# Designs tried in a protein design run: peptides against a protein of PDB entry 4DOW. Part 131

Target 1, 157 residues: chain A of PDB entry 4DOW
Amino acid sequence: TFSWVGRPLPNRKQFQQMYREICMKINDGSEIHIKVGQFVLIQGEDNKKPYVAKLIELFQNGAEVPPKKCARVQWFVRFLEIPVSKRHLLGRSPPAQEIFWYDCSDWDNKINVETIIGPVQVVALAPEEVIPVDQKSEETLFVKLSWNKKDFAPLPP

## One batch from the design tools (peptide; made by RFdiffusion4, then SolubleMPNN)

Design b2_p27_8_s4 (from b2_p27_8, 16 letters changed)
Fold by OpenDDE base, seed 4:
Structure b2_p27_8_s4 (fold): chain B 157 residues (1-157), chain A 27 residues (1-27)
Amino acid sequence: as target 1 above (157 residues)
Amino acid sequence: SELEKEIKERSEKLEKEREKIDKEAAE
């Protein structure tokens, strides 16, 4: 279950109440707080790894009936989500931990918070920095480049 | 955390499924 943490942030969106933080209650009874700006894993399709996203906004959409807890996100893509015909453009075989900033507008960037399966650590690296592949970093994802469906490019500033 | 463990396990499961699909497609 998900519940808002704190009071709504001031905003002028008529049917949206914005929040800074949301609480995710896990089956074992523990709670995880997720804030705007953090990275999350989003439930993927069958036989697909979870999607990766950065939370940009947390809001309750009052325009919907019933109101829904939603998030606006910046998407990331895994290498395997990139079309096979385009993967060669990277020029290298990325480690499994590498993700790419999705620099396209064709994806809906609004999600239902119920699709969030949990937080994840994402670290931005310079192109020359090596992605560590060790036990300590096994749960950490790394981003060096963006993908805009045409080519890979340096990360947006 | 338990959540991280669950996520990891799920990820691994999905990866195995993908590998299976890829293998079958290659046959």
Scores: peptide ipSAE 0.024, ipTM 0.517, DockQ to the pose 0.055; fails the geometry check
Fold by OpenDDE base, seed 1:
Structure b2_p27_8_s4 (fold): chain B 157 residues (1-157), chain A 27 residues (1-27)
Amino acid sequence: as target 1 above (157 residues)
Amino acid sequence: SELEKEIKERSEKLEKEREKIDKEAAE
């Protein structure tokens, strides 16, 4: 289950109440707090790996009936999500831990918070930096480049 | 943590399923 943490932020948007933090209750009864600006795993479609996203906004969508807890996200893409015909543009074989900043607006960036699997660690690296392959970083994802459906480019943020 | 375990388990499950689909598609 998901519940809002704290009071709604000042907002002029009609039918939307914005929040900084949401609480996720897991099966063992423990609670995980997720904040705007953190990275999360989103449930994949069918048998696909979970999507990776950065939380940009947390809001209750009052325009829907009943109101839904939603988030706006910045998407990341895994190498395998990139079309086969374009993968060669990277010029290297990326490690499994590498993801790419999705620099396109064609994807819906609004999600239901119920699709959030949990938080994930994402580390930004400079292009010249080597992605560490340590057991300690097995769960850590790394981003060096952006993908705009045409080519890879330096990371914007 | 328990959450990390669940995330890992789910990720691994989805990966295995994806690999299976890819393999079947290649055949």
Scores: peptide ipSAE 0.026, ipTM 0.526, DockQ to the pose 0.056; fails the geometry check
Fold by OpenDDE base, seed 2:
Formats: C-alpha cells, structure tokens, sequence
Structure b2_p27_8_s4 (fold): chain B 157 residues (1-157), chain A 27 residues (1-27)
C-alpha cells in the first residue's frame, strides 16, 4: 500500500499532482518513507533481479480513472542486463554490486509506484576507486560509469 | 489510460530484451 506524504508541490501540469515523498506500508505493518532523489528497487521478471532506479519525480495522474500514483525515474542497469556481445567493452569483470547509469532514452522513465519493492543504497564512485566487498557493503550498489548502449563512459554531471 | 499503456509497453520491451540476453548467454 502506497500513500502520499505531505502536501502537493506547486506545478503547471493540469492533470498531475506532484509530491516529494511517498509512504510504503509493508506486510508487517511497518512503514517506509521514500523521497525524490532516493534510489529504489523495481519489481523485475520472475527469477530475475530487481531493476534499479533513482526517483526523479513523484506524481499522481488525475487524468486516469482511477487516479494512479506514479514516478519518473532515472534507470540503472546491471552488468547482466547488458548484451553479452558488448560486455567486453568494460574491459574488466565487475563485482555483482556494480551498476551503470543508463544513458539512453529508449526506455520509458515512468513507473507505477506499486512496482517499487523498496529503497536501496547506491554510492557513486570515481573510476579508480575500489568497490568494497565486505559484509557491510553487500547490500550497497555502486556506480562508476554510464552505459548508452554503445559504450561505457564517465558518469554524467 | 495512456500512462498505463506506456508503462505496459515499457515492461514488454524490457521483457523482450531480457529474453534476448538470456538467449545470448545460453549460446
């Protein structure tokens, strides 16, 4: 169950009410608050790892019946989501914790908030920095590079 | 709604892409 937190933000969009924060109620009755700018896991296919995304906007689409709670996101991709034929372009074998900024517009950046599994920690690193492989970091994802379907590149500003 | 259609289309596209990746990995 998802519910808005706080008052809607001022915006010019006629059919959209924007918010800064959403509350996710999980099975045990506890609540998790997620804000714009945070990273989340999005439900993937069966037996597949969840997608990773950064929340850019939270909005309710009033043009829909019933109204839907939605988000705009910046996508990230896991190494295994990159075509096998292009993985060699990285020039190294990345750890399982590494993800890549998806720098392409071919994916729709709108999601239903109901697909959000929960928050996740994502840390940006410089290319020369080493990704920690300790127990404390097992739940943390790391991003060094972007992927634009052609090549890997430094993170965008 | 149009938004729902867009989300659905995205999901289908991603699914097809994953299927392709899995196929390539199996080769």
Amino acid sequence: as target 1 above (157 residues)
Amino acid sequence: SELEKEIKERSEKLEKEREKIDKEAAE
Scores: peptide ipSAE 0.020, ipTM 0.518, DockQ to the pose 0.202
Fold by OpenDDE base, seed 5:
Structure b2_p27_8_s4 (fold): chain B 157 residues (1-157), chain A 27 residues (1-27)
Amino acid sequence: as target 1 above (157 residues)
Amino acid sequence: SELEKEIKERSEKLEKEREKIDKEAAE
């Protein structure tokens, strides 16, 4: 169950109400608050790992019937989401914790908040920095590069 | 880049918060 936290933000969009924060209620009754700017896991396809995204906007879409709670996101991609024929372009075998900034506009960046599994920690590293592999960092994802469907590159400015 | 710096800053903040939570849980 998802519910808005706080009052809607002032905006000029006719059919959209924007928010800063959303509350996610978990089965055990606990609540998790997620804010714009945080990273989240999004429900993937069957038997696939969740997608990773950064929340850019939270909004209720009043143009839909019924109105839906939505988010705009910046996508990340896992190495296994990259086409097999292009994985060699990385030039190394990445650890399972590495993700890549998706530098393309072809993907729909609007999601239903109900697809959010929960928050996740994402840490940006310089190319020369080593990704920690200890147990304390097991749940943390790391990003060094972007992927634009053609090649890997440094993170956008 | 500015975006990279933003991500790093957020990450560092979150890490500090996590460390605090872990410390409190250990008590």
Scores: peptide ipSAE 0.017, ipTM 0.375, DockQ to the pose 0.017

## One batch from the design tools (peptide; made by RFdiffusion4, then SolubleMPNN)

Design b2_p28_1_s1 (from b2_p28_1, 15 letters changed)
Fold by OpenDDE base, seed 1:
Structure b2_p28_1_s1 (fold): chain B 157 residues (1-157), chain A 28 residues (1-28)
Amino acid sequence: as target 1 above (157 residues)
Amino acid sequence: MEEKRKKEEEEAKKKREEFLEELKKNEE
């Protein structure tokens, strides 16, 4: 289950209550909190790895009946999610841990919190930095570049 | 589309529970 943590943030958006933090609780009573600014794994398609996103906003959408707990996110894309015909544009074979900042507006950046799997660590690296591949880093994702469906580019500021 | 959403939420719930249980074990 999901529950809001703390008081609603000041907001002028109609039918929306914004929050900074949400609690995810499982059946055994264990819980974890995620906050705006953190990175999360989001349910993907069958036989696909989860999507990766940065939480930008957490809000309850009161325009829906019943109200839904939602998030606005910045999407990242895995290399294998990029069309095969365009992967050569990277000019290298990235490790499985590398993701890319998705610099497009065609993807809906609103999600239901019920699709969130859990938090994940994402580290921004300079292009010349090497991605570690040891056991300790297997759960960490790394981003060096953005992808805008046309080409790869340096990360946005 | 609603059916697809429900399926995604169900799968997410399953994976979330597994994920959180694993995190709990790592914290102990």
Scores: peptide ipSAE 0.327, ipTM 0.807, DockQ to the pose 0.037
Fold by OpenDDE base, seed 4:
Structure b2_p28_1_s1 (fold): chain B 157 residues (1-157), chain A 28 residues (1-28)
Amino acid sequence: as target 1 above (157 residues)
Amino acid sequence: MEEKRKKEEEEAKKKREEFLEELKKNEE
């Protein structure tokens, strides 16, 4: 189950109550808290690897009946999510831990919180920094570049 | 469409449970 943590944030959006934090409760009774600004794994289609996203907003959509708990996200894309015909544009074989900032507006950036799998660590790296591949960093994802469906580019400011 | 959404949420729930259990194990 999902529940809001704290009081609603001031906003002027009609039918939306914004929050900074949400609590995810697991069946065993354990709880995790996710905040705006953190990164999460989101359920993908089929048996594909989960999507990666940064939480931008957490809000309850009061326009729906019943109201739904939602999030606005900044999407990231895995290398294998990029069309095969364009992967060569990277010019290298990325490690499995590398993801890319999705710099397109064609994807709906609103999700239901019920599709969130869990938190994940994402670290932004400079081009010269090496992505560590060891047991200690296996759970961490790394981003160096953006992808805009046409080409790879430096991360947006 | 609504059925598809519900299915995704159910799958997410399943994966969430598994994922978080693994996280707990790794912290120990």
Scores: peptide ipSAE 0.329, ipTM 0.808, DockQ to the pose 0.039
Fold by OpenDDE base, seed 5:
Structure b2_p28_1_s1 (fold): chain B 157 residues (1-157), chain A 28 residues (1-28)
Amino acid sequence: as target 1 above (157 residues)
Amino acid sequence: MEEKRKKEEEEAKKKREEFLEELKKNEE
């Protein structure tokens, strides 16, 4: 289902082989490639909507038996993933397409690639820019702010 | 934890296949 594309990247980590790209192949033979820097949907918990993340690293973890294909990600959060008691801090009702850069280190940012659902388009916007709501953009997610579990803030550099 | 992970991976596989099939249909 998952296979590395290209040669391993040079690194000094003993039990890690890093890659730039991975191929996802489904049962009907169709395939899609994802690479570092792209955004993906990741399996959520129970009936929750998929998580959104940016791929930071793709690597094979040789310390595990058997070795596992993994990714290191930057998490994003949906508005509904933010505690109800703190949602008011946004000061507005966001469109469904808006996500937030998760600016915390408490979440494990290592995932198995087998939890990846597929690629998704994420566009960064300035706070003053309007999120389009037309049908052409309904599959695109937009990020304006970060969330650090205490408050919303401008996106990190 | 291992069982939970396996379940998540199985669910992800199902959703991934549905997702990719939809993408292919939209590209055609």
Scores: peptide ipSAE 0.330, ipTM 0.808, DockQ to the pose 0.038
Fold by OpenDDE base, seed 3:
Structure b2_p28_1_s1 (fold): chain B 157 residues (1-157), chain A 28 residues (1-28)
Amino acid sequence: as target 1 above (157 residues)
Amino acid sequence: MEEKRKKEEEEAKKKREEFLEELKKNEE
């Protein structure tokens, strides 16, 4: 189950109560807290790897009946999510740990928290930095570039 | 669409529980 942690943050958005933190509880003795600004894995299609996203907002949507616990996210894309016809634009074969900042507005950035799988570590690197590929960093994802459906580019500020 | 959404949430729940259990073990 999901529950809000702390008091609602001040905001002017109608029908929305914003929060800094949410608790993911699987049983009476096990819970994980996720905060705005952290990165999470989001349920993808059945036979695909989870989506990667940065939590931008956590909010309860009071416009829905019943109210829904939601998140607004910044999406990232895996290389294999890039259309095959455009993958060559990267000019290299990225490691599996590399993801890309999705610099488009065509994707709905609102999700139900029920689609969150769990937190994941994402590290931003400069273009010249080498992505470490070792057992210790296997679960860490790295981002160097953005993808805007047309080309790869440096990360946005 | 509602049915598809529910299915996704159910699958997410399954994966989340497995993930969180593993994560919790690593944190303890």
Scores: peptide ipSAE 0.331, ipTM 0.809, DockQ to the pose 0.037

Design b2_p28_1_s2 (from b2_p28_1, 17 letters changed)
Fold by OpenDDE base, seed 1:
Structure b2_p28_1_s2 (fold): chain B 157 residues (1-157), chain A 28 residues (1-28)
Amino acid sequence: as target 1 above (157 residues)
Amino acid sequence: MAELRKEREKKEEEERKKFLEELRENEK
């Protein structure tokens, strides 16, 4: 269950109401508040690992009937989501915790909030920094580079 | 205008699905 937190932001866009925060109620009764700017896990398919994204916008889409709660995101990709034929371009074997900034502008950056599993910690690192591995720690993902379907590049600012 | 927006929204959703599907197809 998802519900908006706070009043809608001033918005002139037709059929849209924008928000800064959404509340996700979990089956155990707990509530998680997710804000614009946070990183989230998005439901994957067929028991695959969740997708990773940064929330850049939260909005109710009134163009749909009934209105849908949506988000606009910046996508990240896991190494295993990159085509096998191009993985060698990284020049190294990344740890499972490494993700990549997806450097491609497309209309695929909109999601339904219902696909959000929960928040996740994403830490930006310099290329020379070592990704820590802690078996007992909560999953933290790390990003060093971007991926644009052609090659890897330095992380965008 | 509403119809155009709805159509765009549908298109965006379809593109998202295709994108995610493509990624999963490459996931190994």
Scores: peptide ipSAE 0.021, ipTM 0.465, DockQ to the pose 0.604; fails the geometry check
Fold by OpenDDE base, seed 4:
Structure b2_p28_1_s2 (fold): chain B 157 residues (1-157), chain A 28 residues (1-28)
Amino acid sequence: as target 1 above (157 residues)
Amino acid sequence: MAELRKEREKKEEEERKKFLEELRENEK
């Protein structure tokens, strides 16, 4: 269950009410507040790992029938989501915790908030930095590079 | 609808747990 937290943000977007925060109720009755700018796991396809995304906007889309609670996101991709034929372009075997900034506009960046599994920690690192492996970081994902379907590159500024 | 949502939430939590566990296992 998802519910908006706080008042709608002032905006001039027709049919859209924007929010800074949403409350997610989990099956155990606990509540998690998710804010714009945080990273989340998004439900993947059947038998696939969750997608990773950064929340850019939270909004209710009144243009849809019925209106839906939505988010705009910046997508990230896991190494295994990259085509096998192009994985060699990385030049190394990444750790499981590494994700990549998806630098393409071909993916729909609008999601229904109901597809959000929960928050996840994502830390940006310089390309030359080593991904730490410790107990605290086991649940943390790391991004060093972008992927634009052609090659890997440093993260956008 | 409530049951469906509950099942979905349960599945999502399990998927999240599995994902995190896989990360831990791969780092060991």
Scores: peptide ipSAE 0.026, ipTM 0.508, DockQ to the pose 0.043
Fold by OpenDDE base, seed 2:
Structure b2_p28_1_s2 (fold): chain B 157 residues (1-157), chain A 28 residues (1-28)
Amino acid sequence: as target 1 above (157 residues)
Amino acid sequence: MAELRKEREKKEEEERKKFLEELRENEK
């Protein structure tokens, strides 16, 4: 169950009420608060790992009946989501914790909040910085580069 | 108020770790 936290933000978008925070109630009755700017795991396809995204906007879509709780996101891509024929362009074998900033507009950046599995920690690193691989950091994802379906590049500003 | 925020943050982090652990276990 998802519910809005706080009052709607002032905005000029028709049929959209924007929020800063949403509350996710899980099965054990506990609540997790997720804010704009945080990273989340999104439900993937069957037998696939969850997608990773950064929350850019939280909004209620009033154009639909009934209104839906939605989010706009910046997508990240896992190495295994990159086509096999293009993986060699990285020039190295990345650790499992590495993800890439998806620098394309071909994917819909609107999601239903119901697809959110939970929050995840993502840390941006310089290309020369080493990704820590230990038990304590296995839950943390790291991003160094962007992927634009053609090549890898430094992170966008 | 500061203590309550710290407790909330700690709880959220614990839940986050729990989710990721469950996902990892299900993939094994």
Scores: peptide ipSAE 0.014, ipTM 0.432, DockQ to the pose 0.023
Fold by OpenDDE base, seed 3:
Structure b2_p28_1_s2 (fold): chain B 157 residues (1-157), chain A 28 residues (1-28)
Amino acid sequence: as target 1 above (157 residues)
Amino acid sequence: MAELRKEREKKEEEERKKFLEELRENEK
């Protein structure tokens, strides 16, 4: 289950109550708090790895009946999500830990918070920096570049 | 439709549980 933490943030958007933090609670009573600005894993398709996203906004959408707990996200894309015909544009074989900033507007960036699996660590690196591949860093994802469906580019500011 | 939704919710809950368990182990 998901519940809001704290009071709604001041905003002027009609039918939306914005929050800074949400609590995810599982059946055994364990809970984890997720805040705006953190990175999360989103439920993917069967037999595929979860999607990666950065939380931009947390809000309750009062325009829906019943109201829905939602988030706006910045999507990241895994290398294997990139079309096979375009992968060569990277010019290298990336480690499994590398993800890319999705620099397109064709994907809906609104999600239901119920699709959130949990938080994940994402570290931004310069192109020349080496991605560490060891047991300790296996759960950490790294981003160096953006992907705009046409080519790879430096990360946006 | 209701059954499909329940199945999805169950799957998501299982994945969340697994993920949280992994996090707890890594924090030790």
Scores: peptide ipSAE 0.017, ipTM 0.467, DockQ to the pose 0.035

Design b2_p28_1_s3 (from b2_p28_1, 15 letters changed)
Fold by OpenDDE base, seed 4:
Structure b2_p28_1_s3 (fold): chain B 157 residues (1-157), chain A 28 residues (1-28)
Amino acid sequence: as target 1 above (157 residues)
Amino acid sequence: EEEERQKREKEEKEKKEKFLKELEENEK
């Protein structure tokens, strides 16, 4: 269950009410507040790990019938989401918690908030920084590079 | 109040950590 937190932000977008924060009620009945700028896990396809995304906007899309609670996101990709034929371009075997900034516009960056599984911690690192691999850090994802379907590159500014 | 803000942040962090731990356990 998702519900808006706070008043709509002032905007001039027709059919859209923007929000800064949304409340997610989880299975144990507790609530998690997710804000613009935070990272979330998005429901993947069957037998696939959840997608990772950064929330850019939270909005109710009134152009749809019925209105939908939506988010605009910046996508990240897991290493296993990269085609096998191109994985060698990384030049190393990444740890499981490494993700990559998806630097392409071919993916729809609008999601239904109902697809949000929950929040996740994402830490940006310099390429030379070591990703910690311990039990505590396994809850955290790390991003060093971007992926644009052609090659890996430093993170966008 | 800054203390209230810090308390909320701590609570949210704990919730996130618990959530992620549960996900990890469910993936095993």
Scores: peptide ipSAE 0.009, ipTM 0.321, DockQ to the pose 0.022
Fold by OpenDDE base, seed 3:
Structure b2_p28_1_s3 (fold): chain B 157 residues (1-157), chain A 28 residues (1-28)
Amino acid sequence: as target 1 above (157 residues)
Amino acid sequence: EEEERQKREKEEKEKKEKFLKELEENEK
């Protein structure tokens, strides 16, 4: 279950109440708080790895009946989500922990918070930095580049 | 309530999956 934390933030969008933080209650009864700006895993398809996203906005959509708890996100893509015909453009075989900033606005960036699996650590690295692949970093994802459907590029500012 | 939740989750997943498939097709 999901519940808002704190008071609604000021916004100009009618029928939307914006929040800074949401609380996830998991099956064991524990609670996880997730804030705007943090990275999360989004439920993927069967036999597929979860999607990765950065939370940009948390809001209740009052235009829907009943109101829905939603988020706007910045998407990341895994290497295997990139079209097979374009993967060679990377010029290397990335480790499983590498993700790419999706530098396009054509994806729907609105999600239901119910699709959030949980938080994940994402670390931005310079192109020359080595991605550590060890036991300690297994749960950490790393981003060096963006993907804009045509080619890989440095991260956006 | 749970059924409605599952429906919403499925819809969200389908949105992204459909887009990815379209990208693959457009780049062939």
Scores: peptide ipSAE 0.059, ipTM 0.640, DockQ to the pose 0.150; fails the geometry check
Fold by OpenDDE base, seed 1:
Structure b2_p28_1_s3 (fold): chain B 157 residues (1-157), chain A 28 residues (1-28)
Amino acid sequence: as target 1 above (157 residues)
Amino acid sequence: EEEERQKREKEEKEKKEKFLKELEENEK
């Protein structure tokens, strides 16, 4: 289950209430707080790794009945989500921990918060920096480049 | 309510997967 944390942020959008933080209750009874600006894992298809996204906005859509808890996100893509014929454009074999900033507007960036699996750590690195692959960092994802469906490029500012 | 949640989750998953499939289909 998901519940808003704190008071709604001031906004002028009709039928929308914006929030900074949401609380996710897990099956074990524990609670995880997720804030705007954090990275999250989004439920994917069976036998596929979860999608990765950065939370940009948290809001309740009051235009729907019942009201829906939503988020606007910046998408990232895993290497294996990139078309096979385009993967060679990277010029290297990335580690499994590498993700890419998705620099396209064709993907819907609005999600239902109920699709959030949990938070994840994402670290931005310079192209020359080595992605650490060890037992301590196996849960951390790293981003060096963006992907715009045509080529890889440096990260946006 | 749980059934509705699962439905919404499934629909959103399918929508995202559709985008990935479109990338493959429109690939030149």
Scores: peptide ipSAE 0.049, ipTM 0.633, DockQ to the pose 0.148; fails the geometry check
Fold by OpenDDE base, seed 5:
Structure b2_p28_1_s3 (fold): chain B 157 residues (1-157), chain A 28 residues (1-28)
Amino acid sequence: as target 1 above (157 residues)
Amino acid sequence: EEEERQKREKEEKEKKEKFLKELEENEK
């Protein structure tokens, strides 16, 4: 279950109440707080790794009946989510921990918060920095480049 | 309530997966 934390933020958008933080209650009864600006895992298919996204906005959409708890996100893509025909453009075999900033607007960036699995750590690196693959950082994801469906590029500002 | 949540999760997963599959197919 998901519930808002704190009061709604000042907002000019009709029918949308914006929040800074949401509380996720998990099966064991514990609670996880997730804030705007943090990275999250989004539920994928059973045989696929979860999607990765950065939370940009948290809002309740009052235009829908019933109102829905939603988020706007910046998507990231895993290497295996990139079309096979384009993977060679990277020029290297990335570690499993590497993800890419999805620099396209064709993906719907609105999600239901119920699809959030939990938070994840994402670290931005310079191209020359090595991604650590030890056990201590195996759950941390790293981003060096963007993907715009045509080629890889430096991260957007 | 739980069924509705599961429905929303399924719909969102299917939407994203279909999109990715379409991209892969268009590159063939």
Scores: peptide ipSAE 0.054, ipTM 0.635, DockQ to the pose 0.123; fails the geometry check

